Peptides against a protein of PDB entry 5A53. Designs and how they scored, part 124

Target 1, 230 residues: chain A of PDB entry 5A53
Amino acid sequence: LVENVKQALFIPGQSCNKNLHDIMVDLSALKKPDMKRFNRKNDIHPFEDMSPLEFFSEKNDCSLMVLMTSSKKRKNNMTFIRTFGYKIYDMIELMVADNFKLLSDFKKLTFTVGLKPMFTFQGAAFDTHPVYKQIKSLFLDFFRGESTDLQDVAGLQHVISMTIQGDFQDGEPLPNVLFRVYKLKSYKSDQGGKRLPRIELVEIGPRLDFKIGRIHTPSPDMVTEAHKKP

## One batch from the design tools (peptide; made by RFdiffusion4, then SolubleMPNN)

Design b2_p15_8_s2 (from b2_p15_8, 4 letters changed)
Fold by OpenDDE base, seed 2:
Structure b2_p15_8_s2 (fold): chain B 230 residues (1-230), chain A 15 residues (1-15)
Amino acid sequence: as target 1 above (230 residues)
Amino acid sequence: MEELLEQYLLALERS
């Protein structure tokens, strides 16, 4: 089964700073080997003109893009873009809070590139609220891919956890999404002659708290086309 | 096992 794994392109914007660059490197490492990174800054403003992104999508054959920008209003902003047929499908701004941790802040653990992560979503809004549903869909699409193959438990290496930070009511600002990455460690514990497999989770990073910014939702026509199974 | 993982993750986030 040729898994059509979606390729991701990470793009530093003109306002990309060192912190964003480091975040980009760390987050993109989770997408290996199915990622590309630009080394040069590109002056792209996706909510003003989407055409450059569509161009990059087509030229790089990437249906996933992340634009790294920072301003006073939108600090440490990661704009996640999905394309369908190299046209913009949806976009969402996720601003990384200042309390982020890089991979270097955690104990370096051996990691096999290319293993699919398990996802956990904490918060009912991931299934009910349109913005959080989009976030859930995006991250599943981004890191897990379209493969419906049962995750071989034996091949499970890491867990991506996404948590909505607190409860909210209609009309209130949307709580941040807490992004955490854990590695699964299995220990054979010889406790009392019964070898119970002990599984431990070790945070490996990056640790990102995402503040939700602007969103672009697809047209109904594009939604229909994108969900058409070939 | 999925439930156990969820509980473990919840515990880690609360910590």
Scores: peptide ipSAE 0.020, ipTM 0.613, DockQ to the pose 0.058
Fold by OpenDDE base, seed 4:
Structure b2_p15_8_s2 (fold): chain B 230 residues (1-230), chain A 15 residues (1-15)
Amino acid sequence: as target 1 above (230 residues)
Amino acid sequence: MEELLEQYLLALERS
């Protein structure tokens, strides 16, 4: 079975700074080998004109894109874009809070490149609220892909955890999404003469708290087309 | 949070 793994393109915007660059490098490392990064800044404003992103999607054969921009209003902004047929499907702005941690802030651990992570989602809104459903769908699509087989489970080494930071009511600002990455360690413990598997999680980074910004949602027709099985 | 995740993963392994 040829895994149809979606390719990602990371794009520094004109306002990309050192912090965003470092975040980009660390986050994109989780997408290796199915990732490309531009070295040059590009003056792209996706909520004003989406055509440059569609162009890059087609030219680089990437259905996933992340635009890195920063301003006073939208500091450390990662705009996640998905395309279908090289046309914009959806977009969401996720701004990284100042309390972020890079991979260098954690103990260096070896890992196998290309293994798909397991996901955990904490918060009922991931299944019920349109925005958080989109976030869940996006990150699953971005890092896990559309299908997993038994071999993927056997090779599990990473866990990506996404948590909605607190409860909220209708009309209130949407809580941040806490993004955490863990390495799974399995130990054999001998308790009472029985060997029981023990699993430990070690945070490996990056640590990102995402503030939700602007969103572009697809038309119902695009949703239908994107979910059609070939 | 880490403890909760560990418990969840342990439960998955036992199942």
Scores: peptide ipSAE 0.017, ipTM 0.571, DockQ to the pose 0.142
Fold by OpenDDE base, seed 5:
Structure b2_p15_8_s2 (fold): chain B 230 residues (1-230), chain A 15 residues (1-15)
Amino acid sequence: as target 1 above (230 residues)
Amino acid sequence: MEELLEQYLLALERS
């Protein structure tokens, strides 16, 4: 079964700055080889007109897109877009907080390109709150592709951790989502003649705290069509 | 959180 891995297109917006570019490079590295990046800035405003994104989706055969923009109101904004049949399915703005860390800020570790990460989600809202459910779905779709029940632990190299930063009540601003990437290191510990596997997690970056912005949710009809397994 | 994750991963490897 050839896993139809979704391709991602990273698009610098007109207001893309150096920091966003660096973030784009680092985050997209985790999506290799199933990633394309535009080198030119594109004046796209997805919440005003989605047609350019649909055009790019079709032209580049990418069902995942990330638009990099930055303004005073929406600093370091990564708009994540999913398409179905090259039509917009959903969108979400995730603004990267200023405390971000790039891959260069961590110890450089060798990794094999193409290995699927394991995901961990911390926070009950990932299963109950519609916005966080969308975020969970998005990132699973983005980096892991099709949910295979068989987590090949033997091939596990990376862990992507997503944490809701604190509790919140109805009507309160949605807490940030903390995005962390770890590499698994396995050590054999000899304890009393029994070799117990010891696993250590080493953060490798990037480190991103996402502030949630605007959201476009799919129509019920689009949801139904998108979940129809061919 | 990191410690909990490590424990979880260890448990998965042992299962």
Scores: peptide ipSAE 0.019, ipTM 0.580, DockQ to the pose 0.193
Fold by OpenDDE base, seed 3:
Structure b2_p15_8_s2 (fold): chain B 230 residues (1-230), chain A 15 residues (1-15)
Amino acid sequence: as target 1 above (230 residues)
Amino acid sequence: MEELLEQYLLALERS
């Protein structure tokens, strides 16, 4: 079965700066080899006109896109876009807080390109709240790919953790989502003749705290079409 | 969180 792995396109917007560029590079490294990056800035405003993104989706055969922009109102903004049939399916703005850490801030660990990460989601709202359900779905699509072979568990090297920062009630601002990436280290502890496998998690980066911005949800018709098994 | 994740991963490896 040819894994139909979704390809991602990273696009620097007109307001993209050095910090956003660095974040883009580090986050996109986790999507290798199924990733493309534009080197030139593009003046795109997806919530005003989605047609340029649909054009890029088709031209580059990418069903995932990330637009990097920054303004006073939306600082360090990563707009995540998914397409179906090269038409916009959904969009979400995730603004990176200033306390971000890059891969260079962590101990360099060798990672194998193409390994599928395991995901952990902390917070009940990931299963119940429509916005967090979309975030969960998005990141699973982005990094895990479509086919989960059980054999992938045996080759597990990376864990992506997403945590909702605190509890919230209806009508309150949505808490940030904490994005963390870990590498699994297996140690054979020879303590007292019993080889107990010890697994340690080592953070490898990037470390991103996402503030939730604007959202575009798909039409009911598009949802139905996207879930039709071929 | 790290401890909970570690326990979860250990449980998955044993399954």
Scores: peptide ipSAE 0.017, ipTM 0.577, DockQ to the pose 0.196

Design b2_p15_8_s3 (from b2_p15_8, 4 letters changed)
Fold by OpenDDE base, seed 4:
Structure b2_p15_8_s3 (fold): chain B 230 residues (1-230), chain A 15 residues (1-15)
Amino acid sequence: as target 1 above (230 residues)
Amino acid sequence: MEELLEQLLEAIERS
Protein backbone atom coordinates (compact mmCIF):
# COMPACT_ATOMS: atom_id res chain seq x y z
CA LEU B 1 0.00 0.00 0.00
CA VAL B 2 1.63 3.20 -1.15
CA GLU B 3 1.04 5.52 1.75
CA ASN B 4 -0.37 8.72 0.35
CA VAL B 5 1.67 11.15 2.40
CA LYS B 6 0.13 14.59 2.41
CA GLN B 7 2.40 17.29 1.06
CA ALA B 8 2.78 20.57 2.90
CA LEU B 9 3.37 24.04 1.54
CA PHE B 10 4.79 26.72 3.81
CA ILE B 11 3.91 30.22 2.70
CA PRO B 12 5.39 33.39 4.14
CA GLY B 13 2.71 36.04 4.23
CA GLN B 14 3.33 39.69 3.59
CA SER B 15 3.82 40.33 7.30
CA CYS B 16 6.16 37.40 7.84
CA ASN B 17 9.11 38.43 10.00
CA LYS B 18 12.46 36.85 10.79
CA ASN B 19 11.17 34.98 13.82
CA LEU B 20 8.30 33.48 11.88
CA HIS B 21 10.64 32.60 9.07
CA ASP B 22 12.91 30.78 11.49
CA ILE B 23 9.95 29.00 13.05
CA MET B 24 8.75 28.06 9.58
CA VAL B 25 12.13 26.61 8.67
CA ASP B 26 12.38 24.60 11.86
CA LEU B 27 8.83 23.30 11.83
CA SER B 28 8.97 22.44 8.15
CA ALA B 29 12.14 20.46 8.76
CA LEU B 30 9.96 17.97 10.62
CA LYS B 31 7.89 17.52 7.47
CA LYS B 32 10.82 16.74 5.19
CA PRO B 33 10.86 15.44 2.54
CA ASP B 34 7.15 16.09 2.07
CA MET B 35 7.19 19.85 2.19
CA LYS B 36 7.73 22.89 0.02
CA ARG B 37 8.56 26.41 1.10
CA PHE B 38 7.99 29.61 -0.76
CA ASN B 39 10.87 32.03 -0.60
CA ARG B 40 8.81 35.06 -1.48
CA LYS B 41 6.19 36.74 0.60
CA ASN B 42 2.63 36.40 -0.59
CA ASP B 43 -0.15 38.79 0.27
CA ILE B 44 -2.73 36.26 1.40
CA HIS B 45 -5.55 36.80 3.85
CA PRO B 46 -7.20 33.41 4.16
CA PHE B 47 -10.15 34.48 6.29
CA GLU B 48 -10.99 37.17 3.75
CA ASP B 49 -10.28 35.32 0.52
CA MET B 50 -9.44 31.63 0.35
CA SER B 51 -9.05 31.51 -3.44
CA PRO B 52 -5.27 32.08 -3.49
CA LEU B 53 -4.77 29.14 -1.13
CA GLU B 54 -6.90 26.87 -3.26
CA PHE B 55 -4.87 27.96 -6.24
CA PHE B 56 -1.61 27.16 -4.46
CA SER B 57 -2.96 23.84 -3.26
CA GLU B 58 -3.73 22.79 -6.80
CA LYS B 59 -0.61 24.20 -8.44
CA ASN B 60 1.73 22.66 -5.88
CA ASP B 61 -0.29 19.50 -5.28
CA CYS B 62 -0.32 20.19 -1.56
CA SER B 63 -3.24 19.36 0.69
CA LEU B 64 -1.55 21.00 3.67
CA MET B 65 -0.55 24.64 3.87
CA VAL B 66 0.84 26.90 6.55
CA LEU B 67 0.64 30.66 6.17
CA MET B 68 3.06 32.71 8.25
CA THR B 69 1.77 36.15 9.25
CA SER B 70 2.26 38.55 12.12
CA SER B 71 0.33 41.55 13.37
CA LYS B 72 -0.30 43.29 16.66
CA LYS B 73 -3.53 41.36 17.07
CA ARG B 74 -2.16 38.05 15.78
CA LYS B 75 1.53 37.91 16.53
CA ASN B 76 3.54 35.01 15.12
CA ASN B 77 0.46 33.54 13.51
CA MET B 78 0.65 30.21 11.76
CA THR B 79 -2.52 29.56 9.82
CA PHE B 80 -2.81 25.86 9.16
CA ILE B 81 -4.93 25.01 6.14
CA ARG B 82 -6.11 21.67 4.86
CA THR B 83 -7.63 21.16 1.46
CA PHE B 84 -9.68 18.38 -0.03
CA GLY B 85 -9.82 18.22 -3.79
CA TYR B 86 -7.85 21.47 -3.72
CA LYS B 87 -10.74 23.18 -1.93
CA ILE B 88 -10.42 24.54 1.57
CA TYR B 89 -11.44 21.91 4.09
CA ASP B 90 -10.53 23.65 7.33
CA MET B 91 -8.28 26.35 8.74
CA ILE B 92 -6.98 27.22 12.16
CA GLU B 93 -4.82 30.05 13.41
CA LEU B 94 -2.14 29.04 15.88
CA MET B 95 -0.12 31.92 17.24
CA VAL B 96 3.33 31.11 18.56
CA ALA B 97 4.02 32.62 21.97
CA ASP B 98 7.17 34.69 22.49
CA ASN B 99 8.83 31.98 24.58
CA PHE B 100 9.48 29.79 21.54
CA LYS B 101 12.74 27.92 21.09
CA LEU B 102 14.35 27.11 17.76
CA LEU B 103 16.31 24.01 16.83
CA SER B 104 19.48 26.03 17.36
CA ASP B 105 18.54 26.37 21.02
CA PHE B 106 18.86 22.63 21.50
CA LYS B 107 21.69 20.18 21.14
CA LYS B 108 21.91 19.13 17.54
CA LEU B 109 21.19 15.46 17.22
CA THR B 110 21.40 13.40 14.09
CA PHE B 111 18.07 12.14 12.84
CA THR B 112 16.90 10.18 9.86
CA VAL B 113 14.82 12.25 7.49
CA GLY B 114 11.44 10.80 6.66
CA LEU B 115 10.79 8.83 9.82
CA LYS B 116 7.28 9.24 11.11
CA PRO B 117 6.93 10.72 14.56
CA MET B 118 4.88 9.25 17.31
CA PHE B 119 2.28 11.58 18.77
CA THR B 120 1.20 12.05 22.34
CA PHE B 121 -1.75 14.20 23.28
CA GLN B 122 -2.16 15.33 26.86
CA GLY B 123 -5.57 16.67 27.79
CA ALA B 124 -9.02 15.14 27.66
CA ALA B 125 -10.25 17.98 25.48
CA PHE B 126 -8.30 16.57 22.54
CA ASP B 127 -10.95 13.88 22.39
CA THR B 128 -14.02 15.84 23.42
CA HIS B 129 -13.74 19.52 22.53
CA PRO B 130 -14.34 20.41 18.86
CA VAL B 131 -11.44 22.84 18.58
CA TYR B 132 -8.90 20.56 20.18
CA LYS B 133 -10.22 17.63 18.20
CA GLN B 134 -9.53 19.64 15.08
CA ILE B 135 -6.03 20.47 16.30
CA LYS B 136 -5.35 16.82 17.03
CA SER B 137 -6.65 15.79 13.64
CA LEU B 138 -4.66 18.50 11.92
CA PHE B 139 -1.33 17.64 13.48
CA LEU B 140 -1.82 13.94 12.93
CA ASP B 141 -2.57 14.63 9.28
CA PHE B 142 0.29 17.06 9.02
CA PHE B 143 3.17 15.06 10.45
CA ARG B 144 2.10 11.45 10.62
CA GLY B 145 0.19 11.07 7.41
CA GLU B 146 -1.97 8.06 6.91
CA SER B 147 -1.84 5.83 9.95
CA THR B 148 -0.47 2.49 9.01
CA ASP B 149 -1.72 -0.12 11.48
CA LEU B 150 1.81 -1.29 12.12
CA GLN B 151 3.56 1.29 14.20
CA ASP B 152 6.98 -0.23 13.89
CA VAL B 153 8.39 0.65 17.30
CA ALA B 154 11.78 -0.11 15.81
CA GLY B 155 11.46 2.93 13.60
CA LEU B 156 10.40 5.29 16.34
CA GLN B 157 12.90 8.10 16.67
CA HIS B 158 10.80 11.16 17.34
CA VAL B 159 7.92 11.98 19.59
CA ILE B 160 5.72 15.00 19.08
CA SER B 161 3.96 15.94 22.27
CA MET B 162 0.95 18.21 22.36
CA THR B 163 -0.36 19.34 25.72
CA ILE B 164 -3.30 21.52 26.59
CA GLN B 165 -1.96 24.06 29.06
CA GLY B 166 -4.27 23.61 32.01
CA ASP B 167 -7.91 22.92 32.61
CA PHE B 168 -10.68 25.14 31.37
CA GLN B 169 -14.42 25.43 31.66
CA ASP B 170 -17.04 26.21 29.08
CA GLY B 171 -16.94 29.85 28.12
CA GLU B 172 -13.36 30.37 29.22
CA PRO B 173 -10.58 31.20 26.80
CA LEU B 174 -9.06 28.10 25.31
CA PRO B 175 -5.70 27.23 26.86
CA ASN B 176 -2.61 27.17 24.71
CA VAL B 177 -1.36 23.98 23.14
CA LEU B 178 2.21 23.17 24.07
CA PHE B 179 4.07 21.68 21.13
CA ARG B 180 7.23 19.74 21.99
CA VAL B 181 9.48 17.50 19.94
CA TYR B 182 11.62 14.80 21.47
CA LYS B 183 14.16 12.34 20.23
CA LEU B 184 13.79 8.89 21.69
CA LYS B 185 16.93 7.39 23.16
CA SER B 186 16.89 3.75 24.06
CA TYR B 187 19.37 2.56 26.62
CA LYS B 188 20.10 -0.98 27.59
CA SER B 189 19.25 -0.97 31.25
CA ASP B 190 21.99 -2.81 33.11
CA GLN B 191 19.50 -3.38 35.86
CA GLY B 192 19.89 -7.05 36.72
CA GLY B 193 17.39 -9.35 35.04
CA LYS B 194 14.79 -6.96 33.64
CA ARG B 195 15.76 -6.49 29.99
CA LEU B 196 13.32 -3.65 29.72
CA PRO B 197 14.91 -1.00 27.56
CA ARG B 198 15.14 2.30 29.34
CA ILE B 199 13.77 5.06 27.21
CA GLU B 200 14.85 8.64 27.55
CA LEU B 201 13.39 11.60 25.76
CA VAL B 202 15.61 14.43 24.67
CA GLU B 203 13.93 17.61 23.55
CA ILE B 204 15.20 18.61 20.13
CA GLY B 205 12.89 21.46 19.23
CA PRO B 206 11.29 23.51 18.09
CA ARG B 207 9.42 24.42 21.25
CA LEU B 208 6.19 26.19 20.44
CA ASP B 209 3.30 27.31 22.60
CA PHE B 210 0.29 27.81 20.37
CA LYS B 211 -2.42 30.29 21.16
CA ILE B 212 -5.60 29.37 19.33
CA GLY B 213 -7.04 31.97 16.99
CA ARG B 214 -9.70 31.91 14.29
CA ILE B 215 -11.08 28.67 12.93
CA HIS B 216 -12.79 27.67 9.72
CA THR B 217 -14.65 24.38 9.92
CA PRO B 218 -15.65 22.27 6.95
CA SER B 219 -19.19 21.93 5.74
CA PRO B 220 -20.94 18.68 6.60
CA ASP B 221 -20.82 17.75 2.94
CA MET B 222 -17.06 18.17 2.81
CA VAL B 223 -16.67 16.11 5.96
CA THR B 224 -18.61 13.30 4.36
CA GLU B 225 -16.57 13.46 1.18
CA ALA B 226 -13.25 13.60 2.99
CA HIS B 227 -14.06 10.53 5.06
CA LYS B 228 -15.08 8.46 2.09
CA LYS B 229 -12.29 5.97 1.89
CA PRO B 230 -11.58 5.29 -1.71
CA MET A 1 3.69 -0.76 23.33
CA GLU A 2 1.53 0.29 26.24
CA GLU A 3 4.48 0.11 28.57
CA LEU A 4 6.51 2.13 26.13
CA LEU A 5 3.81 4.76 26.04
CA GLU A 6 3.73 4.91 29.80
CA GLN A 7 7.47 5.37 29.91
CA LEU A 8 7.24 8.07 27.29
CA LEU A 9 4.54 9.89 29.17
CA GLU A 10 6.50 9.66 32.37
CA ALA A 11 9.57 10.99 30.61
CA ILE A 12 7.56 13.86 29.16
CA GLU A 13 6.18 14.75 32.56
CA ARG A 14 9.68 14.83 33.99
CA SER A 15 10.99 17.02 31.26
Scores: peptide ipSAE 0.027, ipTM 0.684, DockQ to the pose 0.092
Fold by OpenDDE base, seed 5:
Structure b2_p15_8_s3 (fold): chain B 230 residues (1-230), chain A 15 residues (1-15)
Amino acid sequence: as target 1 above (230 residues)
Amino acid sequence: MEELLEQLLEAIERS
């Protein structure tokens, strides 16, 4: 079964700035080789008109899209879009906080392109709260694709950690999601004749704290269609 | 951050 890896399209919006461009470059590097980037700014307002995104999805054969926009109200905004049959399935705005770190801020480590990251999710809300469930689903879909094949532990190089920043109650603003990327380093420790593998995690970036913005949820009909295994 | 690292390491060891 050829894993139908979902392709991602990164789109600079009209208000895309240098910081967002840099973030786009770094985040999209994790999606290589299954990634396209537009070099030109596009005037797209997905929560006003979704048609341009559906057009781009079809024309580029990309079921994943990220729109990069920035305004006073929505600074460093990454709108993550998924399509099904080139129609909008869901959307979520994730605004990158100012404390972000780029790959250049970390020690450069050799990595193999195309290895699927392992994900870790910290926070009960990832399994119970609809918004965080969507975020979890989105990022799993974005970086792993549809195949839940057992990651060959021997091929595991990257860990993506997503953490809900603190506890919250009903009616409170949704806490940020902390996005962290680590490289796994295995060391053979010669302790007392037992070669215990020592595993260390080294942060490699980017480091992104996501503030949750607007959300578009799929219709029940689209949910049913998208989960129909061919 | 230390707690997260420990949890991650434990998760990796169990995988």
Scores: peptide ipSAE 0.026, ipTM 0.678, DockQ to the pose 0.133
Fold by OpenDDE base, seed 2:
Structure b2_p15_8_s3 (fold): chain B 230 residues (1-230), chain A 15 residues (1-15)
Amino acid sequence: as target 1 above (230 residues)
Amino acid sequence: MEELLEQLLEAIERS
């Protein structure tokens, strides 16, 4: 079964800066080999006009896009876009906080390209709150794809952890989502009798704290069409 | 798999 792995396109916006570029490079590395990056800045404002993104989706055959922009109001903004039939399905702005760490800030570890990450989501809101449900859906879709195949534990290399930073009540600003990436190290413990596999997690980066910005939700019709499995 | 997941979660919480 050829997994229809969704391809991602990373797009520097006109206001893309060095930090965003570095973040883009590091985050996109996790999507290899199913990733394309533009080298040129593009003047795209997705919440004003979505047409350029739909054009890029179709031309590049990418159903996932990330637009890198930065302004005073929306610093280090990564707009995640999904398309269905090359039409905009949903969008979400995730602004990277200044405390980010790049891959270069961590010990360089060799990893096999193309292995699917395990995901962990910390926070009940990932299952109950519409915005966090969208984030969960997005990241699962972005990095795992639609494969229902049982994760081969033997092929488990890395874990992506997403944590909602603290509790919140209705009407309060939505807490940041803490994005962390770990490499799994399995040690055969030779310690007496019970060979419990010892698992260690080593953070490999990038480390991103996402502040939630604007959201575009799909129309009910698009939801129905997108969920129609052939 | 559940035990592995628990160990992973514990490791993440400790990290």
Scores: peptide ipSAE 0.024, ipTM 0.665, DockQ to the pose 0.094
Fold by OpenDDE base, seed 3:
Structure b2_p15_8_s3 (fold): chain B 230 residues (1-230), chain A 15 residues (1-15)
Amino acid sequence: as target 1 above (230 residues)
Amino acid sequence: MEELLEQLLEAIERS
């Protein structure tokens, strides 16, 4: 079975700044080796015209894209795009709050490139609310790819945690999503002759709080086509 | 983080 791992393309927009560039570098490092980055800024406005992104998807054979832009209205904005058949499937704007931490802010720990992270989602809305369901689907798709649901526990090194920041009711602004990355450490504790494996989580970064922006949802026809198992 | 660890441990035990 050829693991059709989805490739990601990171694109600096025209308004990309140093902070966004650093965030891009750190987040994309988690997607290695299945990641490409553009070094040049591109003037792309996906909610006005999606055709440039479809072109890049096809040209680079990437079904995942992240556009880095910043404005007064949408500061530190990461637009996540998925394509199906090189056509836009869905899009979501996730704006990084100013309290972000980079990998350099944490202890450098060696990690094996290519190991799939375990995901944890905190908040019932990840399973019930359309926007948070899309976010959950996006991040699972982004980092796990199409490979087998059987997480080889023996190969588990990283945990990605996503938490909805607080409760909300209908009509209220959607709470931020807290993105955290941990390394799993297993210790053999010889306490009292029973070797109980002790597991500890160490945050490794980046630390990102996402404010939800604009969303593009797929057409019903595209949903049907994307879920057709060959 | 404690709750996360518990959930992780539960997930690992179920795998």
Scores: peptide ipSAE 0.027, ipTM 0.678, DockQ to the pose 0.223

Design b2_p15_8_s4 (from b2_p15_8, 4 letters changed)
Fold by OpenDDE base, seed 3:
Structure b2_p15_8_s4 (fold): chain B 230 residues (1-230), chain A 15 residues (1-15)
Amino acid sequence: as target 1 above (230 residues)
Amino acid sequence: MDELLEQYKEALERS
């Protein structure tokens, strides 16, 4: 079974700065080897004109794209884009809060390239609210790929945790999503004759708090077509 | 951290 792993393209926008570049590098490292990065800034405004993104999707054979931009209204903005048949499926703006941590801020742990992370989602809204459902779907598509559950367990070294920061009511601003990455450490506990493996989670970074921005949802027709293709 | 570990264990048991 040729695992059709979705390829990701990271694109610096015209307003991309050093912080966004560093975040881009660290986040994209988790997608290796199925990742490309542009080195040049591109003047793209996806909510005004999506055609450049469709062009890049086709040219680079990438169904996942991340555009890095920053403004006063949308500071440290990562626009996540998915395509289907090289046409825009959905988009979401996720703005990184200033309290972010890079991989260099954590103890360097060796990780094997190509290992698929396990995901944990904390917050009922990931299963009920349309925006958080889209976020959940996006990140699963982005990092998990088209793997079977059995392969995920055998190679499990990383956990990606996504948490909704607090409760909210209808009509209130949507809480941030806390993105955390952990490495699993298995210790043989020799204490007391029962060799129960102790599993410890060690944060490895990056640490990102996402503020939710603008969203583009797929047309009902595109949803139907995307679900028909196995 | 503890809830995450528990969710991880549950996910491993379901797999």
Scores: peptide ipSAE 0.015, ipTM 0.531, DockQ to the pose 0.214
Fold by OpenDDE base, seed 5:
Structure b2_p15_8_s4 (fold): chain B 230 residues (1-230), chain A 15 residues (1-15)
Amino acid sequence: as target 1 above (230 residues)
Amino acid sequence: MDELLEQYKEALERS
């Protein structure tokens, strides 16, 4: 079953600033061609009223949304929203730390638009902790692109790495998630034997450290419906 | 980075 590629809508909130705009542009570039961006700021407060997001989901036929807002309490906040049947499925606030790097901060490398990234997740909590499981699910869903059964490894150009920054115990603040994007470079080994291509990872950006904010989890009923493969 | 490279190599070997 070729799952339809989920479309993403990037929405600048009322408090969207230049930095967030730049981050939005760079992150959305990884979702091309399956993304839309609003040019106008929208006064949306998703944890107070979700109706505007559901409206935008339906009107734009986007099951993925990212709201860009910034305040003193929630600086550089990217609210990731997923919808199912144009109703809110889940939401998570991911605040970008000030140490972010844009694509312009890295060596410009040519990339082919539409190639699926390989994901790597570092940290056991991605498989065990509810919040990190949601993050893992979200990013896989967001960037998976066309489900081609043929993982054309030959076409693998990008690696997205997500790392939990350090260990944590129950009751402690959740560590940041380090988002890194790499391009794979293959070098021909000159050694006469089995020329195992030397593969190097080159960071291409953006570089984002995500602080975890507020979360909306789906109802059990919505989880069941969303996992029903049509 | 080294772990990521190793994971990538392993993924390539499995493909």
Scores: peptide ipSAE 0.016, ipTM 0.542, DockQ to the pose 0.268
Fold by OpenDDE base, seed 4:
Structure b2_p15_8_s4 (fold): chain B 230 residues (1-230), chain A 15 residues (1-15)
Amino acid sequence: as target 1 above (230 residues)
Amino acid sequence: MDELLEQYKEALERS
């Protein structure tokens, strides 16, 4: 089965700053080799006009896009966009909190490019709340892709953890999503004559706390078309 | 961290 891995395009917006650029570089490294980055800033405002993104989706054959913008109101804003048939499917703004850590802040560990990470989601809302369901779907789609071959478990080297920061009630602001990346280390421990594999998780970065911003949801018709198995 | 490790162990045991 040829894995149809979705390609991602990272786009610096006009207001992209150094910090956001560094975040872009580090996050996009997890999507290699299925990632493109623009070097030039583009004046795109996706919630005002989506046409430029649809154009880029088609021209670059990318169904995933991330627009990097920053303002006083929306600092370190990563707008995640998915397309279907090169038309906008959904969008979500995820603003990176100031407490972020880059890959350079962690111990350098070697990893194989192109291995798919395992995901863990902490928080019941990932399965019940529409916004967090969209976030879960987005990140699974972004980094894991559609096909999970059982053989991927044997080659697992990375874990992406997403945690909802605290409990919330209806009508309250949505808690941040804590994004963490770990490398799996397997140790042979001889305990009592039985070799039990000991697995440890080592954080490798980046470390990102996402504040949820604006959302664009697909039409019911687009949802139906996108889920039609060919 | 501990909960994540436990979830990972459980996932490995299921695979």
Scores: peptide ipSAE 0.016, ipTM 0.537, DockQ to the pose 0.200
Fold by OpenDDE base, seed 2:
Structure b2_p15_8_s4 (fold): chain B 230 residues (1-230), chain A 15 residues (1-15)
Amino acid sequence: as target 1 above (230 residues)
Amino acid sequence: MDELLEQYKEALERS
């Protein structure tokens, strides 16, 4: 079964800074081998004109894109874009808080490229609130790819954890989403009785707290069409 | 699989 793994394109915007570049490198490393990165800055404003993104989607055969921009209003902004048929499906701005940690801030662990991560979502809103549903869908789509039924436990190397930072009520600003990546370490429990391997989680990075920005939602027609083609 | 997920949840709660 050829898994049609969605390819991601990481695009530095005109306002991309060193921090964003480093974040881009680290986050895109989790998408290897199914990612491309542009080395040149591109003057793209997706909420003003989406056409350049559609062009890049088609030209690079990437249905996932991440635009890296930074401004006073939208500092360390990662705009995640999905396309269907090389047309914009949805977009979401996720601004990285200043407390981010890069892979270099963690102990370097051996990582096998191409293994599918396990996901954990902490917060009921991931299943109930439309914005968090979109975030959940996006990240699952971005990093997990097509769910093959047999998540061979043997193939599980790392976990992506996404947590909604605190409770919120209607009309309140949406809490940040805490993005964490852990490596699973299984230890043979030498303790005679419990056959269950002891699993330890080691944070490997990057550590990103995402502030939610602007969102573009697909038209009902696009939703219908996107669901028809598995 | 469920046991692994449970152990994982427990590990996350301890982290």
Scores: peptide ipSAE 0.021, ipTM 0.585, DockQ to the pose 0.096

